# Peptides against a protein of PDB entry 5H65: the designs that were tried, part 53

Target 1, 294 residues: chain A of PDB entry 5H65
Amino acid sequence: QYLERTPLCAILKQKAPQQYRIRAKLRSYKPRRLFQSVKLHCPKCHLLQEVPHEGDLDIIFQDGATKTPDVKLQNTSLYDSKIWTTKNQKGRKVAVHFVKNNGILPLSNECLLLIEGGTLSEICKLSNKFNSVIPVRSGHEDLELLDLSAPFLIQGTIHHYGCKQCSSLRSIQNLNSLVDKTSWIPSSVAEALGIVPLQYVFVMTFTLDDGTGVLEAYLMDSDKFFQIPASEVLMDDDLQKSVDMIMDMFCPPGIKIDAYPWLECFIKSYNVTNGTDNQICYQIFDTTVAEDVI

## One batch from the design tools (peptide)

Design b1_p23_2_s4 (made by RFdiffusion4, then SolubleMPNN; from b1_p23_2, 12 letters changed)
Fold by OpenDDE base, seed 5:
Structure b1_p23_2_s4 (fold): chain B 294 residues (1-294), chain A 23 residues (1-23)
Amino acid sequence: as target 1 above (294 residues)
Amino acid sequence: SEEQQSQLLKQLLELHKEWEKEE
């Protein structure tokens, strides 16, 4: 659908909801720190969550590492198990379960490891060597996902998280429902385990100015706006630099706004009610900055 | 320790390789 370019002054006078195409300068944006702009979003309940920090994960995995793997749950038709005893003061037990495909162990680059009792450091190292890693714990009758506060699946440097509110966790044996036990598609793993996957998103507020008016617009986007996946940016310095460069291009420091480039984007208005207060808010949608620079 | 972790990783990789050979 074609939308005519509308000046901000006109938009500010109109009722919501409506969609607009605008041409404006990015006067300012928040938050200024990129890592503060990356959140986890549930597509079902729409809650936004913080991406867990390394320190948060350390605590979770340390707690998990205090539990002893149940011998009765080792070496099933689904996986082969190996137990290690660390040489530390406590002799920590670590269980590694190699998931099999139709009774056959996949190649290392296709292998899913279930890690029981591993530290964050160990898990990260394993995820760099094996295709996929799932942190687990011993349940009463089966292995279970360790904690939804931690990744349910780690593939390389990508941490896949699930929604605590919307997920209804199932035991590890439900991975048997997967026909292909070599590719380990995150969505398939999540479905098998009853997990609603969270989506990485950029969350920002833009202050837009076209000379006729000033408008704040909300941005929530996973990979379209910057053409950079939010899921990868936190673990890739080059991607971080790219995002920073883009933002600096539109909002260069030390330069007057008159010299800023024009940004073309789509915004939609919507009504927000907070108690007795009604206000109109704006959200950026269907916009790619790489193509919207004039 | 980091050394212990490295040893564990080495063991896991070696173990997996062995298992791959046996199957």
Scores: peptide ipSAE 0.126, ipTM 0.734, DockQ to the pose 0.010
Fold by OpenDDE base, seed 3:
Formats: C-alpha cells, sequence, structure tokens
Structure b1_p23_2_s4 (fold): chain B 294 residues (1-294), chain A 23 residues (1-23)
C-alpha cells in the first residue's frame, strides 16, 4: 500500500508498530568499515554472526588437515576419490572426491568436489577451477561435513555458511537424494545435508535527519538496499568500491549536512523491551537507493 | 608451500580430465 511521507518529528511522537515513508539526510552511519557491516543471519533462529575471517578458516582447515582420510570411505557410487600426498615434512594426505551424477562424472564446470584434508589455500584454488567444493572429513561410516564454522559449500569466491544452532547435519551420502547433481544449488545442497543456510546481510545503523527531527534506523538487508549482494561484496573489490561510493554520496566527508543529498526510504517502528524500559526502534525496509534521489 | 600446492592442483585437474575421458 502507498504510504504518505511523514516528517521525523511526527514519527517520533507516535506509538509502535507502524510503517512510514520518509525523506531524510544520512547524518552518520555505523559501522564505518564495510567489512564490519556484513554479517550472517539465520532465517530460523535470527541469530546474527560474524563472517569468519581468513585466519579463522585457516585454523579450521589446518585442524582438518591433521586427520588422515579413511580408505574405506573412498570410491563409492557417489564419488571417485583421489589421494594425494604432499611433499611437506609430514607428508599430509589430501583426499579429493569427485561427485558423480548417476555414476558419471560431470564436466569440470559442473563438478562438485569433496575436499578432505585440504588447506584454505588449496580449497580456494580448487573452487576457482571446479564448480563447487565441500570441505569434508571422514566419519565413522561416511564422509561428513567438516565444520559449520567453515563454509559448507564454496562456489567460486562465494562461501556458503550454515547455522550451527538450527542445522541437523546428515552424512554426505544424502547428496544422493539430489536428482540434479550438476547445478549444485546451495539451498538444495543445504537441504540434503540438513543445513539451515545463513544469509549474508548488511547490518548498519543510520542516523537520519530531515530537519524536523533525528532518529536512528537499523538496516538489515541482503541485496535490495545497495542492489549489491552482501554475499558477494567481501570477495569483490569493485562491489566494495561501489558500496563505499554510495555511502560517500549520501554522507560525504568534509561536507556540512546541509549539502547532503536526500534519502527516501521506508522505515518501520517496533517496540523493544529491555527490563522495565520500553523503547521504540526503527528499521529500514523495502528500500533501494537510486541515483535519481541523489 | 605454494609450489607444492600448485603441483597438487595440477595433478588433480589432470586426473579429473582423464576420468571424464574414460567415461
Amino acid sequence: as target 1 above (294 residues)
Amino acid sequence: SEEQQSQLLKQLLELHKEWEKEE
């Protein structure tokens, strides 16, 4: 439904919950660093998590690489296996399992690799050459996902994560339930493995000022606000620059707020109870920043 | 090392190509 534009001073006097259309200037925002604004959100339990850093992943994969692949789990109807011994001091064993579709290996650009014992560097290189990569470990009777603290699926530069709280992991053989073993749709892979996929979101707090009042509005958005997917921005320098440019346009450094462009957006108010204190908060929704509003 | 990893990946890629050819 159409909403009339409401001044902030009027909004600040009204009870929640309500929806508003506003026109305001972005006085300030936090966090200032883009990488700090990208989070992982569970659609089921709504927990917000930090995106793991390279160092975090290095530790996880290093730990996984200390385990020797189980020979009895190699070369099943689902996948063909190759074992490689590195030339490092320890002679680390790495198992690469090529998932088959009805007993036939897909082309490299459609191939899912299960990686056992690989380092982050190796996994990243493989993900750039093959369609998809799943880090795995040897379980008792089957391969299993390595760790939900790491991506359950890597496609190119995109890391797909799952919720530890909401997921009930199943063994890798459950990929057999997928009819199409060539496209490797993340949601389908997640469903097969009992994973609740996390969603990349931009999380920011905007201080909005329309001259009549000032309020803080919370932004949690995946791809609509910037028209840039939060899932891709951390791995793409051009996308990062684009987001930075957008924010600089709305909140230019070294310029007085009087010269700031107007931002048109939708906000919803909601009640938050903290002990005995009731507070009204605001969240931006269904908003896309467009060049014409600048 | 980077060189070790490079050799590993090359062999894996070649192996996959061989498997595709045999099927």
Scores: peptide ipSAE 0.132, ipTM 0.733, DockQ to the pose 0.010
Fold by OpenDDE base, seed 4:
Formats: structure tokens, sequence, C-alpha cells
Structure b1_p23_2_s4 (fold): chain B 294 residues (1-294), chain A 23 residues (1-23)
């Protein structure tokens, strides 16, 4: 894994694919706004998607809340159901289904709730008190996931999303296939429900300059580069500030590049063919930014 | 267990009461 440091001018002359260790300054990066750099990535179809905004989720859950829970689907061997009616003029019905482990309700910190008819605010409140929440709707024969445009699983402040293209949704009773109904690992839940989970990633393009040459390197990273999970950054102001501080440190505004700190990273080159044109591109990999300036 | 069920329901009811106060 050890690579000697290679100047960018030498790298730019070499054929792909190759791996390099470099030391360069971050001349510029895009996108500049953090929320634009956080995407959802499908590991199967490799499609990049935008993280849904709260407004989008509000609409989805509001629409779901207009549907009355099916009484026939309440209180199964898998879950116990509690229904309450809101005191608003419409008398909206909300169904909370507590998933059981071998017929026994787990502790709150191990509990999976299926929420039917809840608003985003209500769902978030529940997710703060219980381990996991799945927004669901009444299907023909079973509860089903509400919408892949919304999280299929909420754990605390983390929203887990699935790929619409690659997922083949199965009914909620398929959670019975899980031996452990206490930990509620997102990947396990996804597998049981036929969901291909999307991965939060930072997606950025870095323009790197070491004084010998300039190249653009693509960054797609979930948690290694910043040592901050992309899955948590959008919901945590402190984490957002941390990322911004890191970027400002490496690429400070209003300062000449000569004063920029050096960034050490690994990049790999790869070939991209667009028609008759062959282009070599670069991607950052296995890189963690140092806490201190090196 | 019955105790676990009771605790979960209690927590849910508490949340419900809080929501009702906000309405």
Amino acid sequence: as target 1 above (294 residues)
Amino acid sequence: SEEQQSQLLKQLLELHKEWEKEE
C-alpha cells in the first residue's frame, strides 16, 4: 500500500489505470455548498440521487396521513398495534405498530415501530424515543413500505433511503425472516424488505495543484475523508460546521494559493471513453484529511 | 413480557399526551 509521492506533472503524462500518492494544494472545489455535495449513491446501479428535502418528506407523509389504517392488518403475530385519533377537525387516524421479537415486545431502545398515518414531525418524535421507525401504509394483504421517496428506516436523526430502480419491495411480514429483531441493522431490514439501500456520500470535485501541474480529482466518500459520516452531516449543525471549517482550511477564501496548506492524498487514474475521445480521470481514494496542517 | 409492553405503551401514551398539548 506504500506509494512514493509523485508530482502531478509526472502523473499527467502517465497512462491509466494507476494509483498515486500526492501532495497538492486544493486550488478550488465544487460544489461549494455542503448540502449540494451530499448525495445518495446506489451500490448496484451507481445512480446518484439528491437527498430529499424536508418539504418533500412533509408532502409524502401528509399524503400518507390521508389514508385510514386498515383494521384487518392490525395486531398480527409480528406486531401489536395502537391506534389513536388526532384532535384536529378531521380526526386523523395514526397507527403505531410495535414489532415483536418471538411474540414479545422489546425494550424501547430495541423497538422497531411501524408508523401509519404519521406526519414527519410525529415520526421524528417517535424516532427520538424508540430505536427505529419505518413509515408504512396499508396494502391489500399486509402493511407495506410507504414510499421509497421517503426513508424506509429512521434511526434517531439518520434517514435510510432505498433505490427505487433496484429495489423489489416486499411486504412488511418479511421482517419475520430476521432472526434478531432487536438490533434492526439497516442492511438487514433492507434485505428483508427487498430494498437496495442507498449510501450517503460526499461528492466533490477537487482541483489540485502542487506547483508542477494541475488536475481535477473526483471525491466520492462516505465517512473516511472528513472522518464525518455523510449520513449524519445534514442533520447535525456541528458536523456541518466541521466540514466547512476543513474546506475553508484547505481552500481559504481571499488568500493566495501560495499560502494554502498542503493536502496529502491518494488518487487513482482511470480511463473514460466518450465516443472517440479517450480521457483520463482521477479519483481520490483511501484518504483521510489530517486534523493538523502537515 | 407484560412489563415491557406496559413500558412501551406508557411511553407511547406520554408522547401522545404531549402531542395533544401542542394541538
Scores: peptide ipSAE 0.205, ipTM 0.822, DockQ to the pose 0.012
Fold by OpenDDE base, seed 2:
Structure b1_p23_2_s4 (fold): chain B 294 residues (1-294), chain A 23 residues (1-23)
Amino acid sequence: as target 1 above (294 residues)
Amino acid sequence: SEEQQSQLLKQLLELHKEWEKEE
């Protein structure tokens, strides 16, 4: 629906929920660091989580690498298995399972690998050469996803995560339900394995000022606001630079707010109950700023 | 299909060799 521009002073006097179109200056924002603004969001339970650090993943995969692959679970109708032993003193066993499409192995650029006993470094190396990688472990009767604290699917530099709260994990053999075993669409893989995929989102708080009033607005957006995917920004220096440039444009350091550009956006008000206190909060929605910058 | 299997195996073996060099 078309919305007329409303001054902030008028908005601040109105009850929630309502939607507004505003024109305001970005006085300040938090967090200031881009890395801190990227979170994982569950579309079902709406829980926000931090993106795991490499150190966190190292621990998870190191623990997984201490377990020997179960020979009974190798070479099924779904996948062919290759086992190798590292030359280190421990002789660690690593299992790589190549998922087949109707009994036929696909090309490397369309191949899904199940990795058992691999380190983060090894998994990343595999993901650079093959289409998709799933970290797995030997279950009682089938291979299973290793840990929802780690990615359930790695495609290139993209790590796909699942919600621990909302997911009901199913064994790897459920990948048989996929008709097309070449494209490996993350949502399809997630559905087959009983995973509710998390979404990468930018999470920021904007302090907006239009000269009539000041309000704080919450931003939670995946790819619309900056026209940059939150899922890719952490692994791409150029994308990071682009986001920084956009933020610097709207909120330039060392310059007075009078010289700031105007930001046009949509905000919605909503009620939040904190104990006995009712508070009205604001969220930015359906807003793209990149078109004005690029 | 056998060629595809051979290709995947070859790529895996190459990776394995690289890992062995790093160890």
Scores: peptide ipSAE 0.214, ipTM 0.828, DockQ to the pose 0.012

## One batch from the design tools (peptide)

Design b1_p24_1 (made by RFdiffusion4)
Fold by OpenDDE base, seed 2:
Structure b1_p24_1 (fold): chain B 294 residues (1-294), chain A 24 residues (1-24)
Amino acid sequence: as target 1 above (294 residues)
Amino acid sequence: EETEEEELEKANEILEMKARKEAE
């Protein structure tokens, strides 16, 4: 929809909810560090979560690795299994299950691996060779997803997470419902396993100033604003540099705001109840900075 | 804990097993 440009001073006087097109300078933004701005968002319950750190994942997988794979759950119609025993004094057992497509083992690049008892390091190594990996554990009657605090699916360097609140986990055999057991689309895997996928998002607060007024606008965006996927940025140094360059362009350090470029964007106002007080907040939407730089 | 070398060996064994199954 076409919206005329509205000055911030006029917007600040209006009731919510409304949508606006604005032209303003980015006076400041927070957080300043990129890694702090990337979060996981549930599209259903709208909770925001931090992306787990490697240390967090290490703990989860270490705990999982203390459990012995159940021999009764190996080699089903869905998957072929192999167990390794580590050479250390404890002889830790690790099971890998190769998911079959209609009873046939797919090619390595199309094969989903289920890993049981693996460490983060082992899982990462496998994901580099086999594009799709699911960390699992032995349940009572079937393999189950290990933990929603860890990725439910690892594809290359991308970790797919699920919402603990909204997900109702189903056992691994529910992957049988997938007609295509070669592409392993994250959304399809999630649906089969009863997982509500979390979305990687950039979360930032912009202080916008057009000379008539100043307002704070919230940014929650997955891939449109920067034209960079939030899901990939943490694992790619070049993408990180690109985001940093964009932010530095709009809000350059060491110079006055008068020299800042103009940002054209869409914002929407909405009401928030904070105790007894009603507050009007603003959110950036449907905006791509690469196209809106003036 | 398993050494990096042991982890690599395990990964290779998995790969070899997969390759064998594909050849069948």
Scores: peptide ipSAE 0.032, ipTM 0.714, DockQ to the pose 0.012
Fold by OpenDDE base, seed 1:
Structure b1_p24_1 (fold): chain B 294 residues (1-294), chain A 24 residues (1-24)
Amino acid sequence: as target 1 above (294 residues)
Amino acid sequence: EETEEEELEKANEILEMKARKEAE
C-alpha cells in the first residue's frame, strides 16, 4: 500500500493505531550482536524463545544417549533399524532407523533418519550426509520425539524447533500419513507429529531519527527485511556477514549521524498498556532494505 | 536385495563416521 511520507515529529503526536511511511536515519539498534537478535517465534501463542545453544543441545542428547533403545520397536513397516554399540568405555547403544517409502529405502539424500542415542556431533554429521534427521527415543509402544527443547528435525545445518506450549506430540508411526516420504518438508513432518513449528525471526529495536524527531521501532521479521532467512543466518558465515554489512551501512561505526544513509520503511503504531500507563509503540513492517544494499 | 544393499551402504557410512569420531 502506498502511504505518504510522514515526519517523525508528526507521528509522535498522533494516536495509535496508524500506519506510516517514513524516511529516517538509523541512529542505533539493539541488540548489537546478530546471534542475540535471532529468536524463535510461535505463530500460534506468539511466544518468543531463545534459540538453543550447542551446550543446551549437548545436555539433551547426552541424556538421551543414556537410554537403551527398545528392541521391540525396531524394524517396522515404516523403518529399518540398525544398532551400534560405541567402542568407548561407556559402550552406549545407538539406534538408527531408516524411514522407508512404500517399503523401499530412499537414497541417502532423501532418506529420513531417526536417531536414538546419538550425540549432537553424531546427529549433525548424519544430517549432513543423509539430509534429514529426527532425534527420537523409545516410547512405550512406539518411537517418540526425543525432546521439543531440541530440534524435531535437522536438515543439513538447519534446526527445526517446535513449540512446547502448542504442540501435542504424536508417535513416530504417524509419519505413515505422509504420502511423500522423500522430501521431508518440515511443516509436513511437524503436522504428522503434532508439532507446531517455531519460526526463526530477527528481533531488533531501531532508534530512528529524521531530524524532526526520534522514535524507537520494533523489528520482528523472518526473511523480508534483510532478504535473508533468519533460519539460516546462524549457521552461515556469509549470511551473517551480509547482515552485518547491511547494519554497518545504515549505522556505520565511528561516523557522525549526519553522514548516515536514509532508511525508508513502514512503521505501524500500536498501544501498549502497562498497568495504568498507556504507551504508544512502533513496529517496522513490510520493509526490505536489502535491495538498496545489493 | 536392493534394499539390503542400500541399508548396508548406509550402515557402513554411519559406522565409518562413528569409528572416526571414536578415534578422536
Scores: peptide ipSAE 0.033, ipTM 0.702, DockQ to the pose 0.010
Fold by OpenDDE base, seed 5:
Parts: C-alpha cells; structure tokens; sequence
Structure b1_p24_1 (fold): chain B 294 residues (1-294), chain A 24 residues (1-24)
C-alpha cells in the first residue's frame, strides 16, 4: 500500500497502532558493536538469545569428549561408524558415523557426519569438507544430539541452533523419516529430531531525527534491512565490513548530523504496557537501506 | 603425519566402498 511521508513531529502526537513512511537521519544507534546486535530468535516463544561464544562451545565439546562412545550403538542401518584414538590428549576417542541413504553411503561432499568426542576446531574443519555435521552423544538406546546449547547442525561456517524451551528432542534414528538423505536441509533435520530452529536476527535501536522531532525505532531483521544474512555475518569478515560501512555511511563518526544522509524507512507504532504505564514504541519494518536515496 | 581430517576422509572412502559392495 502507498503511504505518504509523515514528519516525526506528527507521528509523536498520534495514537498507536499505526504505520508510517518516514524520511529521517540516523542520529545514533545501539549497540555499536556488530557482535552484540546479532541474536537468536525463536519463532514460537519469541525469546531472544545470545549467540554462543566460541569459548562456550569449547567447554561443551570438551565435556562431550570425556565420554566414551558406546560400541553397541555403532554400525546401524542408518549409519556406518569409525572410531579414532588420538595420540595426544590422553588417548581421546572420536567416533564418526556416516549416514547412509537407503543403505548406501553418499559421496563425501553430500554425507552427513555424526560426531562423538570431537573438538570445536575438528568439527568445523570437517564441516567445511563434508556436507553437514551433527555433534552427538551416546544415549541409552540410540545416539542423541549432544546439547542444544551447541549447534545441532553445522554446514560450512553456518551454525544452526535450536530452542531449548520449544524443542522436544528425538533420537538420531528419527532421521530415517527423511526420504532424501543427501541434501540435509536444516529445517528437515530439525523437524525429524524435534527441534525448533532459532533464527539469526539483527537487533538494534535507531535514534531517528528529521529536524521536526526525534524518536527511537526498534529493528529486528534477519536479512532484508542490510541485504546481508544475520546467519552468516559473524563468520564472514567481508560481510562484517559491509555492515560497518553501511552504518558509517548513515551515521559517520566525527561529522555533524546536518551532513548525514537521509534514511527512508517504514515504521509501525505499538502500545507497550508496563504495569500502569502505557508507552508507545516504534519498530522498523519492510525496509531495505540499499534502496534509500542519498 | 596425517591430519584427523585426512584420516576421516580416507575412512569415508573405505566405508563407501564397503557399502557399495554390500548393496550389490
């Protein structure tokens, strides 16, 4: 629908909810650091979570490496297994299970690997060479996902996470429900294992000023605003630089706001009630900065 | 000394060969 441009001073006087088209300058934004702006969002419970740090993952995988793979769970109809014992690190055992498609192992570049006892570094290296990697552990009767605090699926540099609150984990044998065991689509894997996938999102607060008024607008977006996927930005230096360049363009350091470019965007107002206090808040929607006229 | 990744790749190749033979 066509929306006429509305000055911020007029918007600030109106009741919510409403939608607006605005033209304003980005006076400031928070958080300043990109890694702080990328979060994980659950589409069901709507909780925002921090992306786990490498240090957190290291601890999880180190703990997993202390457990010995169960011999009884090796070499099933679903997967073929191989175990290695490291020469160093007190003889750590690493088990890799190669998932089969209709009883036949796919090519290495299309194969899903289930890994027990691997370090983060080892798992990441394997995920770059093979199609997909799932960190697992030996359960009582079947292999199980290692921990939802770690990725349930790693594909190259992309880490896929699941929601601990909304997921009802099922054992690895449930991957049998997948007809195609070569593509390993993250959503399909998640569904088979009872996982609710989390979504990477940019979460930021913009202070917008058009000379008539100032308002704060909330941004929660996965890939539309910057035309850069939030799921890839943390692992790609070039994408990080691109986001930084965009933000520096709209909010250049050391320059007066009068020289800032104009940002055109859509915002919606909504009511937030905290006890007896009613507040009107604003959220950016359906906006791509690359389409803005400077 | 072979890296763990190289060992895993070799292991996969061996397993693929075995699986194909069993399916024949």
Amino acid sequence: as target 1 above (294 residues)
Amino acid sequence: EETEEEELEKANEILEMKARKEAE
Scores: peptide ipSAE 0.033, ipTM 0.680, DockQ to the pose 0.011; fails the geometry check
Fold by OpenDDE base, seed 4:
Structure b1_p24_1 (fold): chain B 294 residues (1-294), chain A 24 residues (1-24)
Amino acid sequence: as target 1 above (294 residues)
Amino acid sequence: EETEEEELEKANEILEMKARKEAE
């Protein structure tokens, strides 16, 4: 899309809603720490949630590992089951269910594993090998998703989460509705299981200054702005460094703003009403930061 | 003595090999 560049001073005088193209310097941004800027967003209820930490997941999976797999739920038409008993004194049972495609076990790279009683470490190792893993538990009549506080699907290093508020969980046998049981598209899995998938988003507030005025713009973006997926950044040190580098480039510490590079972006204004107070807010949209700063 | 993780991994490798053979 094309819009003429508008100075911030002019924008600040105009009513909302409107769309603008701007050229401004990033005076400051918040939060400063990357891990604080990555959140989970529900497309339905619009709730922003924190991405669970490894420690949180450890607790969930440890709790799940205390439950014994139900023998009655093993080896269905949908999956073949294998159970391991740990050699430790506790005798923990881990069940792995291999989802079949038309009654045949697929190749590892196309196979969905259902894990019951696994630790985070074990699950992560399996996800690296088999690509797709769902943590599950034994329900009354079927396997069920373990907990929406944990990923409903792990693919490699990517953790897919669902909204607790908007999801109405269905049992694992609903995966039968999927015609293709090899690709395991997260959205398809979510739909089959009654999950509203959460979206990884970068959430930041930018203070923009073009010399004519200053405004704050909200950034909520999944993968366009940095050309880095928010879903992958927390698990990849190189991607983290890249984001940090970009932010440092636009907002270098210890340097005067006069030396900052110019950021070109699109912003939209919108009205926010809080009681009797009407405020115009701004959001960055459809913007990709250039690799080369002009 | 094998760790719990090693046991699971080995078992899965076996199953993977079986799956590959069935797909051939």
Scores: peptide ipSAE 0.032, ipTM 0.696, DockQ to the pose 0.012

Design b1_p24_1_s1 (made by RFdiffusion4, then SolubleMPNN; from b1_p24_1, 12 letters changed)
Fold by OpenDDE base, seed 5:
Structure b1_p24_1_s1 (fold): chain B 294 residues (1-294), chain A 24 residues (1-24)
Amino acid sequence: as target 1 above (294 residues)
Amino acid sequence: SAAEEEEYEEALKKLEQILKKEAE
């Protein structure tokens, strides 16, 4: 779509909703710390939530480890099970279930592990050795997903989360519905288990100034704005540095705004009601920084 | 295949090692 450039002063006088193309300088942005800008977004209910920290996950898995795996649920047509007893004072039992493909155990790089009783550290190590890991627990009649507060699927360094509000969890045997039990596509796994997957997004507020006016615009984007996936940035130092460099380019520290580069972007206005107050807000959309810096 | 089985066994050994190390 083509939009003519509109000065901010004109935009600020117009009613919402409307779409604009603007050329402005990024006066400031928040949050300043990158890790604070990465959130999880539900595509269905549109709620935003924080990405769980290691400490949060550690607690969840510690709690899960207090429960003993049910022997009755081991070695089904779907998976082969092995149990280890840890050499600690508590004698923690860890059950790992190797999901089979058509009754045959796949290679490690194609194998999905279901783990119950594992610690965060163990799970992370396993995710680097096998295709995927799902933290599970023993239910009454079948294995079940451990907790939606933890990842429902871990692939390498990528943690996939589900929405607690929108998900209707199904037992692990529903993985049988998957024809391909080697690729373990997150969306397919989620569908089989009744999970609405959350999306990693960058959430930031930009203060834009074109010399005619100043407005704040909201940014919620997964991979377009920075051309960097929000799902990977937290686990990759190089990607973090790249984002920081981009932001520093727009907002160079210790330099006057007159020397800032111009940013071309699209913004849309929308109405927000806060009690009896009606205000117009702005959101950045369909914008890629690398292509819009002039 | 024999090669696949061998790889699987090696993977199991790795798993066991991981679990043992965490237990130590």
Scores: peptide ipSAE 0.033, ipTM 0.679, DockQ to the pose 0.010
Fold by OpenDDE base, seed 1:
Structure b1_p24_1_s1 (fold): chain B 294 residues (1-294), chain A 24 residues (1-24)
Amino acid sequence: as target 1 above (294 residues)
Amino acid sequence: SAAEEEEYEEALKKLEQILKKEAE
């Protein structure tokens, strides 16, 4: 883990792949907006996806709400069902299924809700009252996950997403395989339903300058760099402020770079082929900056 | 069991209220 510090000018002359420890100033970074830097990453296929916007989710749930819950799928050994008919909106039907633990309904803070026909607003409100919420739809023989474009699991303010490419969805009754039906661990739920969970990651490009040279380094990090989980930052104003403060500290606006603080980090070089052109790229790894800020 | 039932009933009432409000 220990590497000698290498000046950027030397690094720029070396072949890849190599690992370096550097001390440089953050001249600039992209994207500037935090929400643009948060992506979803599949650990299996390595695709990067945008985090769905509220508007995107609204559409998905609106579409789901147009479907009528199948009465035949209600009240199984796994869950108890309740149906509501809205007075407005042409009598929208909403079905909520309360997942039982060994035939017993758990407390609300331990209860998983399966919801059919719920709006984003309703689902979000429910996620604050119950342990977890899964948007579902009536399949042919069982309840099924509504859409992988929407969260497969909502816990409080955390939205858990699955990879469309890598997931092989199974029906909701597969939740029976879970021994613990109180904690609702996202990975366990995902596994039971055949979902490959996506990971929230910060994706940024840093322009680093140590006075000897300038290079761009790529950052893809879940929770180490800022010591802030990417999965929580979008839903927490305080965490957002913290990240902004960190970035402002290293790259303060309106100040000359000579006054910027030094950033110590690890970078690795790697070769990238773009057509006939071979280029060397750099990625930040195993770096935490929060400890230097606090 | 009684406590659990009470909690469940309360949760249902809250749920109904939420759904009712959103439907209005």
Scores: peptide ipSAE 0.033, ipTM 0.683, DockQ to the pose 0.010
Fold by OpenDDE base, seed 4:
Structure b1_p24_1_s1 (fold): chain B 294 residues (1-294), chain A 24 residues (1-24)
Amino acid sequence: as target 1 above (294 residues)
Amino acid sequence: SAAEEEEYEEALKKLEQILKKEAE
């Protein structure tokens, strides 16, 4: 997109909706903490959810580990099952189901694992060795997704989540509908299991100032703005540092705004009605921050 | 294939090792 640069003072006087190209300084932003800015967004109901913390997942998987895998659900045409019993006093049962492709076990890098009773640590380790991992539980007639509060699919360090509100979960055997049982595309897996996948997004509010006016703009972006995927940032210290560096660069603490670099971005205005109050709001879109600020 | 089976077996062994370590 190409738009002429418009000063904020002019934008503030115009009716919505419109699109603008602006050049402004980032006076301030919120939230200040990165982990607070990364959220899960449902494309269907548009709810924003917090990304579960490791502690939350530990609890879920610990609870799952207290359940005994149903022997009747092992070794189907879809998967081969192996069961381990831990040597601890409680004798925790762990069932791993290796999903087959046309009756044949694929290579590890193409293999989807269904796991019952695994800990977060075990699941994470497995996700590094196999293509994908789905935490499951024994249902009445089939394996089922363990909990939408936990990832429905783990690929490497990426945790894929589903919307509890919009999803209508189907049993694991619905994975049979997938023609390709080697790539395990998250969207395809989600569709097969009746899951509406959530999208990782950076959610921030920017206060922009170009010297002519001040404007608050909303940022909801998955991977364009920082050129860093929101889905990966929480699991990668280097990416976190990069985002922090970018924000510190544009909005350095303890420095006068006159010394701030200029941020070029696109914003769109839109109307929001709250009762009798009509307000124009702004959202950043189609914007990538440059590494080198000119 | 034989190669695939071998790789699977190796992966299974690795899995077992992972699970054993976590159990300790």
Scores: peptide ipSAE 0.033, ipTM 0.684, DockQ to the pose 0.010
Fold by OpenDDE base, seed 3:
Order: C-alpha cells, then structure tokens, then sequence
Structure b1_p24_1_s1 (fold): chain B 294 residues (1-294), chain A 24 residues (1-24)
C-alpha cells in the first residue's frame, strides 16, 4: 500500500484513525534493555505478558520434579518410557517418554520427548539432542502438559508458550491426531493439545522527531522491523548484538540528534480513552529498518 | 548435585544410542 510522506506536524493535527508514511529521527526509545522489550502476545485475547525468566522456570520445573511419575502411564502406544531415580536425598524420579511414529521410534533428531520431573537444565540439554521436548506431568488417566507458565514445547533453544486464558488443554494422547510425528510443527502440536500459542514480539516506544514535530509511536512486531525473530533473540547472543547495533545506529549515544540517521516507517493513529480524556496514539506497522541510511 | 546431573546426562546419552539403534 502506497502512502505519501506526511510531516509529523501535520499528523499531530489530524484525527484518528489514519495511516501515515513518515521520515523521522529516533530521538529516544524505551525500554533500553532488549530483554525488557521482548514480550509474549496472545493473538486471540491480545494480552501482553512477560517472557518467563530462567529463575521462574527453575521454580516451575523444580515443583514439577516433586511429583512422582505414574507407572500406569508408562509405555503406551504413543510413547516408550524410561525412568531414572536420582541419588539425592529425595530420590527424584525423572521419566522420559519417547514419542513413536506409528509405533516406531524415530531418530533422535525427529523424536519428541515428554519429560516428567526434569530440571530446566536437563530439559535444555535434551532439547539439544532431540527434536523437541514437552514438559509433562502425570494426570489421572494420561500425561498432561505440566504448566502453561512454562514452555509447552522446546525446540533447540526456542521456547514455545501458550496462553493461559485462551487455551483449553487436552491430554497428551491427543498427539495421536497428528499424522506426521517427526517434524513436530509448533502450531500443530498446539492445536492437538488445545493450546493457543503466544507470539514473541518486540514491544518498544519510539520518540520520533522530524524537525517539524515530535510524537511517540508504539512498536509491536515479531520479526519484520529488525528482520530478526523475537522468538530467537533472547537465546542468541549474535542476534542480540545485531538488534543492539541497529538501535545504536538509529540512536547513537553521545551524538547530537542532528547527526542521527533518518528512519522511514509507517505509523497508524488510533484513539485511546482514559476516563474522560481522549488521546490519539500512534503505532508503527509494516516497517522494516534498512541498513542504508538516507 | 553436579554428580547427579552428570549421571543423568550419561544415562540420557545411552538412551539416545538405544533409540537410534531401534530406529535403524
């Protein structure tokens, strides 16, 4: 969609909602820390939530590890099970269930693991050896997802989360509905288990200045703006550095704004009501930052 | 403990090997 460039001073005088193409300098942005800028967004209820910290996950998995795997739920048509008992004082039991494809165990790189009683560290190590890992617990008649506060699926270093509000969890045996039990597409797994998957998004507030006016624009983007997936950035140092470099390029520290590069982007205006006050807000959309600075 | 974690890791490696053999 083609839009003519509009100066900020003109935009600030117009009613919402409207869409604009702008050219402005990034005077400042918030939050400054990348970790604080990555959130989870539900596409259904639109709730934004924080990505759980490692410490939060440790607690969840530690609590899960206090529960004993049910022997009756081991070795079904869907999965083969192996159990370990740790040598610690509590004798923690860890159960690993290897999901089969049509009764046959797949290769490790195609195999989904269901894990009971594993620590975050153990789960992460397993995710590096196998295709995917789902943390589970023993339910009454079947294995169930452990907790939606933790990832429902871990693939390599990517943690997939589900919405607590919108999800209606189904038991693990519902994975039988998947014809292909080798690729383990997150959306397919989510659908089978009744999970509404959350989306990783960059959430930032940009203060934009084109010399005619200043406005704040909200950024909520998953992978287009930086051309870096928000889902991967927290677990990849190189991607983090790339984002930091991009932000430093547009908003260099210790330099006057007059020397800042120009940012071209699309913004949309919308009305927000706060009590009796009506305010016009702005959101960046359909924008990719270019390396080439105009 | 570190020792327990190491034992677990070794066990998982063994399981992986078994799984590969069964799949082949």
Amino acid sequence: as target 1 above (294 residues)
Amino acid sequence: SAAEEEEYEEALKKLEQILKKEAE
Scores: peptide ipSAE 0.042, ipTM 0.724, DockQ to the pose 0.012; fails the geometry check

